# Peptides against a protein of PDB entry 3ESW: the designs that were tried, part 14

Target 1, 322 residues: chain A of PDB entry 3ESW
Amino acid sequence: NNIDFDSIAKMLLIKYKDFILSKFKKAAPVENIRFQNLVHTNQFAQGVLGQSQHLCTVYDNPSWHSIVLETLDLDLIYKNVDKEFAKDGHAEGENIYTDYLVKELLRYFKQDFFKWCNKPDCNHCGQNTSENMTPLGSQGPNGEESKFNCGTVEIYKCNRCGNITRFPRYNDPIKLLETRKGRCGEWCNLFTLILKSFGLDVRYVWNREDHVWCEYFSNFLNRWVHVDSCEQSFDQPYIYSINWNKKMSYCIAFGKDGVVDVSKRYILQNELPRDQIKEEDLKFLCQFITKRLRYSLNDDEIYQLACRDEQEQIELIRGKTQ

## One batch from the design tools (peptide; made by RFdiffusion4, then SolubleMPNN)

Design b1_p9_4_s1 (from b1_p9_4, 6 letters changed)
Fold by OpenDDE base, seed 5:
Structure b1_p9_4_s1 (fold): chain B 322 residues (1-322), chain A 9 residues (1-9)
Amino acid sequence: as target 1 above (322 residues)
Amino acid sequence: SKKIIEELL
């Protein structure tokens, strides 16, 4: 009997798909209990959950995407992308165009659009006066600042004119389109929204040691790519551990389709103790949140995302980005 | 730059 290898292969693919889909079915009662106990007993787990409730969904706002696209110089951006794509991209196929787009958005954002704000300029003395600013501390937002999801306002006194300047730390990315200044938090927040506004698959990466950046899913590279707007960095996950010699314990990526521990991508040396949660519990937590985020997706979407997840896990285990 | 980020966080 000629073994119909094609029939066997088809059957194996069906069984594999069914197996993958079975992992994304509604959580069992025991998993729900484990999850509830974990987030109630572990502060780090509670923090990850809290961040996921915001970061996984906040950027999926069509009205915000429209405002972003109306605010950016799209003609300049696409002109530059087209120029770079025309040099090298045609040989690599259409999927590389998005990599050029992200690289241009990094350039545009850092060079043309947004400003790093260590200290604000004096509201009275005008531009380039930040050197004259002395920090007085931080306070809560006023009634106007509170409209733009402001948790903290840094207060500065001008040594030249004696006036007070407020630097509200806005979390509303639409307000950041107006203010066009901030630190890593404001940079990453608005840049994440910008990338999402172009229809890209983007994650927000939180590092416990006070840094934040993005990941973009490159269809050309077929993987998640490190993106740091502050550094104008594309595909340089080593920048923190190697170039900065930064010590880190956790890097967690938050996207619409999942929460992933990406620490292995970025923590290449000088690892700090991972003592905030058990590794198995963190893995469970991320998988559980990811499963919840995918409950409304169809079987094909779930399958495609699961294949992507498996590929990423293999990458993270093998250290292929090293 | 790196230094500015670390001093402000």
Scores: peptide ipSAE 0.023, ipTM 0.704, DockQ to the pose 0.012
Fold by OpenDDE base, seed 3:
Structure b1_p9_4_s1 (fold): chain B 322 residues (1-322), chain A 9 residues (1-9)
Amino acid sequence: as target 1 above (322 residues)
Amino acid sequence: SKKIIEELL
């Protein structure tokens, strides 16, 4: 009896696909109860949920994408991408081109477009006067600042002229296209939008120890790639734990298609206690939110994303970061 | 540079 191995393999693949799709069906009542209890009883879980409600969807705004693309020097960007791509001997149409684009966007953003603002310049004395600025504390936004999703305004006094300068902490990324300055929050916020505006698959990574960065899904590398606009860093997930010797407990990635604990990618040493939530509850939470984000997707999209998730989990377990 | 961890989101 010639066992038709091809027929068996096809049947197994169908059954496997059906099994994967079955995991993304509407949540059972017991899962909903578990989720509700978790977010009501655990502050960390509530925070992750709150962040997911904003970060997973806010950047999927076509109007914002248009404004970004109109604001950036696209001619310069693509000229530089094309130059570096050609220099490395790549053929046109290779998936690696997108990696070159992201690298140039990192360069352009840090060197040509956006500024780090430890202290603002004095509004009266002009440019390069930040050295004369003394912090006085923080205030709520005024009527103009409040239009741009500003929660806090840092107040500075000029030691030279005595005038007050305001540094609003804007959360509106479109306003950041105008102001072109900030710290890690403003940098990551606007840069996430920039990457999204090029049609890239991007996640916002929140670190509990108050840093933020991006991940980009490279089709060439077939994985999520670390991207930090502040550091002009591409595929260097080790920079925090190793180079900075930063202690960290949690890194959570927020994207349109899911929420993922990516701590294993970035916490390579000097791990802080993971005591904010049980590991099983965090895993459940991320999976539950991810499942909800995928409710409108078709079976093929769900299956492809599930395959990607499995590959990422294997990567994170194997510790084979580069 | 060790950027000062700002209170994020």
Scores: peptide ipSAE 0.025, ipTM 0.684, DockQ to the pose 0.013; fails the geometry check
Fold by OpenDDE base, seed 1:
Structure b1_p9_4_s1 (fold): chain B 322 residues (1-322), chain A 9 residues (1-9)
Amino acid sequence: as target 1 above (322 residues)
Amino acid sequence: SKKIIEELL
């Protein structure tokens, strides 16, 4: 009996694909009950769910993408990308162009476009007057500020002229294209939208210890790449644990196609207690939300994403960026 | 926040 090895290989591949796809079928009643109980009883789980409902979908807005592309100096950006690509990009292949694009967007955003705001300038005294500003506290938004998804307004008094300056913490990224200032939240919010507007696969990374950044999926490197707009940082996941000596417990990535615990990529030392949720329940939660986000995808899309997820999990376990 | 880190660096 000639063993048809080709037929066996095809059958094994089909069975493997079917097995992978079975994990992304509609949740069983028992899984729905487990999910509902978890989010009702665990505050951290409720927080992750709440963040996913916003962060996984808000940036998939074609109207916002158009406004972003109309606002940025695309001629300058592509001129700089083309210049860097021409040095070595042809030797490494065409996919490296996107890495050069992300690096230029980091440069452009930090150097030319957006401003860090510890304290606002005085509205009366003008530019470079933030040193004269005294914080008075925070309050709710007024009627105008409320139009731009503002939850909090920081209030400052000028020591020179005595006038009050308001610093609204806008969550509308289109308003941030106008104001062009903020802290890590505003930086990451707008920069995530900018990367999405170029058609890139992007995740928003939330760290429990009051920082946020992005990840970009590089087709050249064939992996998720750390991107921090505040630091103009590309592929430096170690900066928080090593360079900053930051203590951290959780890093959760939120994207259109899934929610992933990426703590192992960034927490290299000084790990804080992971006591907010059981590890098995966090894994279940992220998988359950990811499954829901993929319900409208076809079998081939689900399979390709599942293969990508598996490679990422292997990377995270090995601790080596391949 | 980033501010605490810039003051420590």
Scores: peptide ipSAE 0.024, ipTM 0.703, DockQ to the pose 0.012
Fold by OpenDDE base, seed 4:
Structure b1_p9_4_s1 (fold): chain B 322 residues (1-322), chain A 9 residues (1-9)
Amino acid sequence: as target 1 above (322 residues)
Amino acid sequence: SKKIIEELL
């Protein structure tokens, strides 16, 4: 009996695909009940859900992508990318070009485009007057600020002229293309949109301990790569735990195709108690949201993403950023 | 905030 190993391999592959696809079928009634109970009873779960409803889809806006690409100095960006790419002896069309692009976008964004704002400059005294600014507190947005998805406005008084300067914390990334200033929230928000505007696979990473950054899926490295626009950092997930000696409990990545607990990539030491949710419930929550985000995808897309997810989980278990 | 980092670096 000539065992047709090719037929067996094909059959096993089909069965494996069917098994993987079965995990992404519509949630059973019991899973829906579990989900509803979890988000109703656990504040952290509700927060993750709320963030997913915004962060997973907001950046998939073709109109915004066009506005971004029209606003950036693309000639400068591509000139610099091409220059560095050519120096390293790479040929055009290699997957590594996108890594060079992301590195240049990090440079361009930090050095040429966006500004860190500890305190705003005085609206009356002009540039380089932030040293004269005293915080008075925060308030709600006015009618104009409210047009740009502003959650809060920081209020500052100038010690020199006595005038009040408002620093609206805009969540509209298109408004950030105009203002070109902010803290980690504004930086990550606009930079996530910038990367998405180049057609890249990007996730927004939320850290519970008041920081945010991106991940980019490098086709060259075949993995998710840490990207922090504030730090001009590419593939340095250790900077928070090691360089900053930051204590952290949760890092959650939000992308169009899923929500993933990426804490193991970034929390290398000084781990804070993970007491906001049971680990099993967090895993369930992320998987449940991920299933919902994939409901419109075909079986091949679901399978490809599931394979990517499996590789990432293996990476996160092994602790090897390769 | 970046300030905590600049004081720690």
Scores: peptide ipSAE 0.022, ipTM 0.708, DockQ to the pose 0.012

Design b1_p9_4_s2 (from b1_p9_4, 5 letters changed)
Fold by OpenDDE base, seed 1:
Structure b1_p9_4_s2 (fold): chain B 322 residues (1-322), chain A 9 residues (1-9)
Amino acid sequence: as target 1 above (322 residues)
Amino acid sequence: SKEIIEKLL
């Protein structure tokens, strides 16, 4: 009996695809009950769900993408990308162009576009007056500030002129295109939108220990790549644990196609207790939310994403970027 | 894994 190895391989591929697709079918009643109980009884789970409801979808706005592209100096950006690509890109293949684009966007954003704001400048005294500013505390937004998804306004008094300056913490990324200043939250929020506006696959990474950054899916490297706009950092996931000696417990990535625990990529040492949720419940939660985000996708899209997820999980276990 | 099956084709 000539074993038709080709027929067996095809049959195995079909069965494997069907098995993968079965995991992304509508949740069973028991899984819905488990999910509801988890988010109602565990505060960390409720927090992850709440973040996913915003971060997984908010950046998929075509109107915002147009406004971003109209606001950025695209001529400067592409000139710089083309210049760097012309040096090495042809030897490595066309897919490396997007890596050069992300690196230039990091440069452009930090050097030319956005400003770090520990304290605002005095509205009366003008530029470079932040050293004269004394914090008075925080309050709720006024009627104008409330139009731009502002939850908190930091209040400062100028030691020179005595005037009050308001620093609203805007969550509307379109308002951030105007104000062009903030801390890690504003930086990551707007930079995530910028990357999405170029049609890139991007995730927002939340760290429980008060930092946030991005991940970009590189077609050249065929993996998720660490991207921090504050640090102008590309593919340096070790900077927090090693360079900063930061202690961390959780890093959760939020994207349109899923929610993933990426803690293993960034927590290389100084791990804090992971006591907010059981590991099995966190895994279940992320898978359940991911499944919901993929309900409208076709079988081929689901299969391709599931293959990508599997490769990422292998990478995270091995601790080696392939 | 998909990769193992693809190597068998």
Scores: peptide ipSAE 0.022, ipTM 0.525, DockQ to the pose 0.218
Fold by OpenDDE base, seed 2:
Structure b1_p9_4_s2 (fold): chain B 322 residues (1-322), chain A 9 residues (1-9)
Amino acid sequence: as target 1 above (322 residues)
Amino acid sequence: SKEIIEKLL
C-alpha cells in the first residue's frame, strides 16, 4: 500500500487548522465568568480592558485616515522613501519598502511635523518663551477643549507677562494634527493614527511606568517591530531597559486584532515586581480580549493571525529576533 | 529627550 504522504500531509494540515480554530470559538460560560470576575476584582485587569476598548478600535477610522493623508506632505515623504529604497531596497524585494516608509515617517514626524512640549510657550509673549512658564497645576477642560476629548489641562503662568497659558492634553488625534505638539501620549496617539492611515498593522504599546510607543508589523522582517516616534526609533526595543536604564513591570500592546503582553521584548533588565495581576490571569485576559476582537473574522483570517501569534510567542520566549 | 519624558510622565 503506497502511503499517500501528500494526502496525509493535507489531512494533518486540516486537523491542525481545525485545532487552532477551535481555540477561537465562542468563549465557554466558564471563561466568561472568569473574565467577569477578573475585571471586577482586579484593577489592573479593568485598566487593560478599558484601554483595549479604546486603543484596539479608535484608529480604525477611514475618515481620520483621509484627514491624515491630506495633512501630511506625502510628496516629501514618498520622495524620501523612494530615494532610500532606490539605494538599497531593490535587492531586498518590495516588502522592505514599508520599512523605509515607517523610517521616513519617524523622521518626518519628529523633524518636520510634530514638536515636543515640556512647557508651552506663553500665548502672549510668543515663541521660545517656555522657559518663563511656571506650572500652576492641572484643571478640567473648558467648553472648547472638551470638544477634542480633553481629560486634563495643564495650567502655566508666564513669569514675564503674568498671563495664564493652557496646555490641554488632547486625546483627539485629529486635534493633534492642528496643535502639532505634546508629550509621549500625544506623540504616540497621533503617530499610531498616521501609521494606520498608510494601511499598516500597528499596535499601541502601553508601559505601566509612564511611557507609550508603537509596534508595526513588518512584512519584510515578518515580525512586530518596535517604533517610538518620540525617539525616532525603529527596531530598538532595548532603548528603555538598556539605554534609559528604565525600570519596568508591564508592556501591553493593543491592536485591532489582539492584546498582547510584550513585556519580554522590552524589559531586558531592571524588572519591577509584576504584582498587579497573576501571570496566568494576565495571559487569560489578553487571550480573552484577543478572541473577542476576532469574533467577526473568517476562519482563514483567524488561522493566519493565530500563526502570527504563535511566532511572536516563540520570539518573545527566545529573546531573539528570528 | 529621555530626561524630559521621565520627568513629565
Scores: peptide ipSAE 0.019, ipTM 0.665, DockQ to the pose 0.012
Fold by OpenDDE base, seed 5:
Structure b1_p9_4_s2 (fold): chain B 322 residues (1-322), chain A 9 residues (1-9)
Amino acid sequence: as target 1 above (322 residues)
Amino acid sequence: SKEIIEKLL
């Protein structure tokens, strides 16, 4: 009997798909209990959950995408992308165009659009006066600042004119399109929205040791790619551990389709103690939140994302980005 | 820059 290898292969693929889909079915009662106990008893788990409730969904706003696209110099951006793509991209296929787009958006954002704000300029003395500013501390937002999801306002006094300047730390990315200044939080927040506005698959990466950046899913590279708007960095996950010699414990990626511990991509040396949660509990938490985020997806979407997840896990285990 | 980020966080 000629073994119909094609029939066997098809059957194996069906069984594999069914097996993958079975993992994304509604959580069992025991998993729900474990999840509830974990987020109620572990502060780190509660923090990850809280961040996921915001970061996984906030950027999926079509009205915000329109405002972003109306605000950016799209003609300049696409002109530069087309120029770089025309040099090298045609041989590598159409999927590389998005990598050029992200690289140009990094350039445009840092060089042309957004400003790093260590200290604000004096509202009275005008531009390039930040050197004259003395921090007085922080306070809560006023009634106007509160409209733009502001939790903290930094207060500065001008040594030259004596006037007070407020630097509200806005979390509304649409307000950041107006203010065009901030630190890593404002940079990453608005840049995440910008990337999402181009229809890209993007995650927000939170590092416990007070840094934040993005990941973009490159269809050309077929993987998640490190993106840091502050550094104009593309595919340089090593910059923190190696170039900065930064000590880190946790890096968690938040996207519309999942929450992933990406620490292995970025923590290459000088690892701090991972003592905030048990490794098994963190893995469970991320998988559980990811499962919830995918409950409304169809079987094909779930399968495709699961294949992507498996590939990423293999990458993270093998240290292929090292 | 790194130095600015580390001082502000």
Scores: peptide ipSAE 0.019, ipTM 0.662, DockQ to the pose 0.012
Fold by OpenDDE base, seed 3:
Structure b1_p9_4_s2 (fold): chain B 322 residues (1-322), chain A 9 residues (1-9)
Amino acid sequence: as target 1 above (322 residues)
Amino acid sequence: SKEIIEKLL
């Protein structure tokens, strides 16, 4: 009896696909109860949920994408991408071009477009006067600042002229296209939008220890790639734990298609206690939110994303970060 | 940045 191995393989693949799809069906009542209890009883879980409600969807705004693309020097960007791509001997149409684009966007953003603002310049004395600025504390936004999703305004006094300068911490990324300055939060917020505006698959990574960065899904590398706009960093997940010797406990990635604990990618040494939530509950939470984000997707989209998730989990377990 | 990192969110 010639065992038709091809027929068996096809049947097994169908059954496997059906099995994967079955995991993304509507949550059972018991899962909903577990989720509700978790977010009501655990502050960290509530925080992750709250962040997911904003970060997973806010950047999927076509109107914002248009404004971004109209604001950036696209001619300069693509000229530089094309130059570096050609210099490395790549042929047109290679998937690696997108990696060159992201690298140029990192360069352009840090060097040509956006500024780090430890202290603002004095509004009266003009440029390069930040050295004369003394912090007085923080205030609520005024009527104008409040229009741009501003929660806090830092107040500075000029030691030279005595005038007050306000540094609003805007959360509206479109306002950041105008102001072109901030700290890691403003940098990551606007840069996430920029990457999304090029049609890229991007996640916002939140670190509990007060840093934020991006991940981009490289089709060339077939994985999520670390991207930090503040550092002009591409594919250097080790920079925090190793180069900075930063102690960290949690890194959570937020994207349109899922929420993922990516701590294993970035916490390579000097790990802080993971005491904010049980590991099984965090895993459940991320999976549950991810499942909800995929409810409107078709079976093929769900299956492709599930395959990607499995590959990422294998990567994270194997510790084969570059 | 290695400096004081403030969260937006």
Scores: peptide ipSAE 0.018, ipTM 0.631, DockQ to the pose 0.013

Design b1_p9_4_s3 (from b1_p9_4, 5 letters changed)
Fold by OpenDDE base, seed 5:
Structure b1_p9_4_s3 (fold): chain B 322 residues (1-322), chain A 9 residues (1-9)
Amino acid sequence: as target 1 above (322 residues)
Amino acid sequence: SLEIIKKLL
């Protein structure tokens, strides 16, 4: 009996697909109970859920994408991308073009577009006056600032003229297109939107130890790639643990299609205690939220994303972010 | 940047 290996292979592929799809079916009652109990009893879990409700969906706004693309110097960006792609990219295939695009967006954003704000300039004295600014504290937003999803306003007094300058910490990324300044939160927020506006697969990475960055899914590299707009960094996940010698406990990635614990990608040394949640519960939480985010997807989309998830998990286990 | 580290700490 000639074993039809092709028929067996096809059957195994079908069964494998069905098995994968079965994992993304509606959550069982027991899973819902576990989830509800977890988010009600564990503050870290509640925080992850709360962040997912915002970060996984807020950037999927076509009107915002249009505003971003209208605001950026696309001619400059694509000119620079084309220039770099023309040197090396043709031999490596079209998928590498997107990596060049992300690298240029990092350059453009840091060098040409956005500004780091330690202290604001004095509204009265003008540009390059931040050295004269003394922090007085923080307060709630006024009526105008409240229109732009502002939770806090830092207050500064000018030592030269005595005037007060407000630095509202806007969470509206469209307002950030106007203000063009901030710290890691504003940088990552707007840069995440910028990457999304180019149709890229992007995740927002939250680190518990007060830093935030992006991940981009490179079709060329076939993996999630570290992207930090503040550092103009592409594929350098080690910068925090090694270069900064930063101690970290949790890095959680939030994207349209999932929530993933990416701590293993970034925490290479100096790991802080992971005592906020049980590892099994965190894994369950991320999987449960991811499952919910995918409920409206078709079987092919679910399968493709599941394959991507498996590859990422293998990468994270092997420590092979080289 | 080293300046970011100084602010997060």
Scores: peptide ipSAE 0.017, ipTM 0.628, DockQ to the pose 0.012; fails the geometry check
Fold by OpenDDE base, seed 2:
Structure b1_p9_4_s3 (fold): chain B 322 residues (1-322), chain A 9 residues (1-9)
Amino acid sequence: as target 1 above (322 residues)
Amino acid sequence: SLEIIKKLL
């Protein structure tokens, strides 16, 4: 009996695919009940859900992508990418080119495009007057500021002229293309949109301890890559735990195709207590939201993403970039 | 804030 190993391999592959796909079927009634109970009883779970409802989908806006591409100096960007790509002599084609693109976008964004704003300049005294600004607190947006998804406005008084300067914390990334300034929230928000506008697979990473950054899926490296626009950082997940000696408890990545606890990538030391939710419940929550985000995808897309997820989980356990 | 972190570094 010649065992047709090829036929067996094909059959095993089909059965394996079916098994993987079965995990992404519509949630059972018991899972829905568990999810509802979790988000109603656990504030952290409710927060993760709320963030997912915004961050997983908001950047998938073609009109915003067009506005971004029309606003950026694409000629400068591509000139610089082409120049760096040509130096390294990589025969590796389009896959590595996107890594150069992301590195240039990091440079361009930090050096040429966007500004860090600790304190605003005085609207009356002009540029380089932030040193004269005293914080008075925060308030709600006015009617004009409210048009741009502004949740809070920081209020500053100029010590020189006595005038009040408002620093609206805009959440509308299109408004940020105009204002060209902010802190980590504004930087990450707009930079996430910029990366998405180039057709890249991008996640927004929220850290509970008041920082945010991106991850980009590098086809060249075949993994999620740390990207921090504030730091002009590419593939340096250690900067928070090691360089900053930052204490952290949770890092959650929000993308179009999933929500993932990426804490193991970034929390290398000085781990704070993970006491906001049970680990099993967090795992369940992220998986449940991820399933929902994939409901419209076909079986092949679901399978490819599931393979990517498994590779990431292996990476996160091993602590080794492949 | 990143600034507090930069001052601690």
Scores: peptide ipSAE 0.018, ipTM 0.602, DockQ to the pose 0.012; fails the geometry check
Fold by OpenDDE base, seed 3:
Structure b1_p9_4_s3 (fold): chain B 322 residues (1-322), chain A 9 residues (1-9)
Amino acid sequence: as target 1 above (322 residues)
Amino acid sequence: SLEIIKKLL
């Protein structure tokens, strides 16, 4: 009896696909109740939901992508990408080129485009006067600042001229293309939009301990890659736990296709207590939000994303020491 | 897992 192993394998693959697709069907009433109870009773869960409602979709704006591409020096960027790509002589084709693009965008953004702002320059005294600035506190936006999704304005007094300088904390990434300055929040916000504007698959990573960065899905590496615009860092998930000796509890990635707990990628040592939510409830929450984000996708898209998710989960469990 | 199935193919 020649067991037709090929026929059995094909049948198993079909059944497996159907099983995976069945998990992405409309949520059962019991799941909806569990979700509602969780977000109403757990503040951390409510925060994750609130962030997902913004971060998962805000960057998928074609008008913003056009404005970004019109603002960047694309000629310089592509010239540098082509130069670095040509040096490495990679026969490995078009997929690796995107990794070079992301590396150049990191360089360009940090060195040529955006500035870190601990303190603003004095509006009266001009450039390189931040050393003379004393913080007076924070206030609400004025009528002009409020147009650009500004929640807080930091106020500084110049020790030289006595004038007040305002540093509005804009959340509108298009306004950040003009101001070209900020801290980790402004850096990550605009840089996430920049990467999205090149048609890349990007997630915004929120760390509970007041840092934020990106992940990019590399088709060459076939995985999510750590990207930090502040550090000009590509594929260095260890920098926070090891290099900074940073203590962390949660890292949550927000993308158009899902919300994922990526803590295991970044928290390699100095783990803080994960006491904000039960692990099973966090897992449920992320899966539930991810399922909702995929409701409009077709069966093939759902299946491909589910395969990618499984690969990521395996990676996170195996703890590949890079 | 898909990995187990891929190893069996």
Scores: peptide ipSAE 0.013, ipTM 0.486, DockQ to the pose 0.186
Fold by OpenDDE base, seed 4:
Structure b1_p9_4_s3 (fold): chain B 322 residues (1-322), chain A 9 residues (1-9)
Amino acid sequence: as target 1 above (322 residues)
Amino acid sequence: SLEIIKKLL
């Protein structure tokens, strides 16, 4: 009896696909109850849910993508990408071109486009006057600032002229295209939108210990790649734990296709207690939100994403053993 | 895992 190994392989693949798809079916009543209880009883879970409701979908706005592409110096960007790509002996159409694009976007954003703002310049004294600014505290947004999803406004007094300067912490990334300044929050927010505007698969990574960055899915590397616009950093997930010696407890990635605990990629040493939620409940929460985000996808899309998720989980396990 | 399937194919 010649065992038709091809027929067996096809049958196994079908059964495996069906098994994977079964995990992404509509949540059972018991899972819904568990989810509701978790988000109502655990503040960290509620925070993750709240962030997912915004960060997973807000950047999928075609109108915003158009505004971004109209605002950036695309001629300069592509000129620099093409130059570096050609210098390394690559031909057009290679998947690696997108990695060069992301690297140039990091350069362009930090060097040419956006500014770090420890303190604002004085609105009266003009440019390069931030040294004269004394913080007075924070307040709520005024009526104009409220139009741009402003949560808080930092208030500064100029030691030279005595005038007050407001530094609104805008969450509207389109307003950030105008202001072109901020801290890690504004940088990551606008840079996430920029990457999305080029049609890239991007996640927003939230660290509980007051930092945020991106991940980009490289088709060339076939994995999620660390991207920090503040640091002009590409594929350097170690910078926080090793270079900064930062202590961290949680890193959560938020994307259109799911929510993932990526702590294992970034927390290499100096791990803080993970005491905000049970590990099993966090895993459940991320999976539950991920299922909801995929409800409109077809079986083939769900299967492809599930394969990507499995590869990432394997990577995250192996990374702790190196 | 997809890796196991890829090793069996």
Scores: peptide ipSAE 0.016, ipTM 0.487, DockQ to the pose 0.181

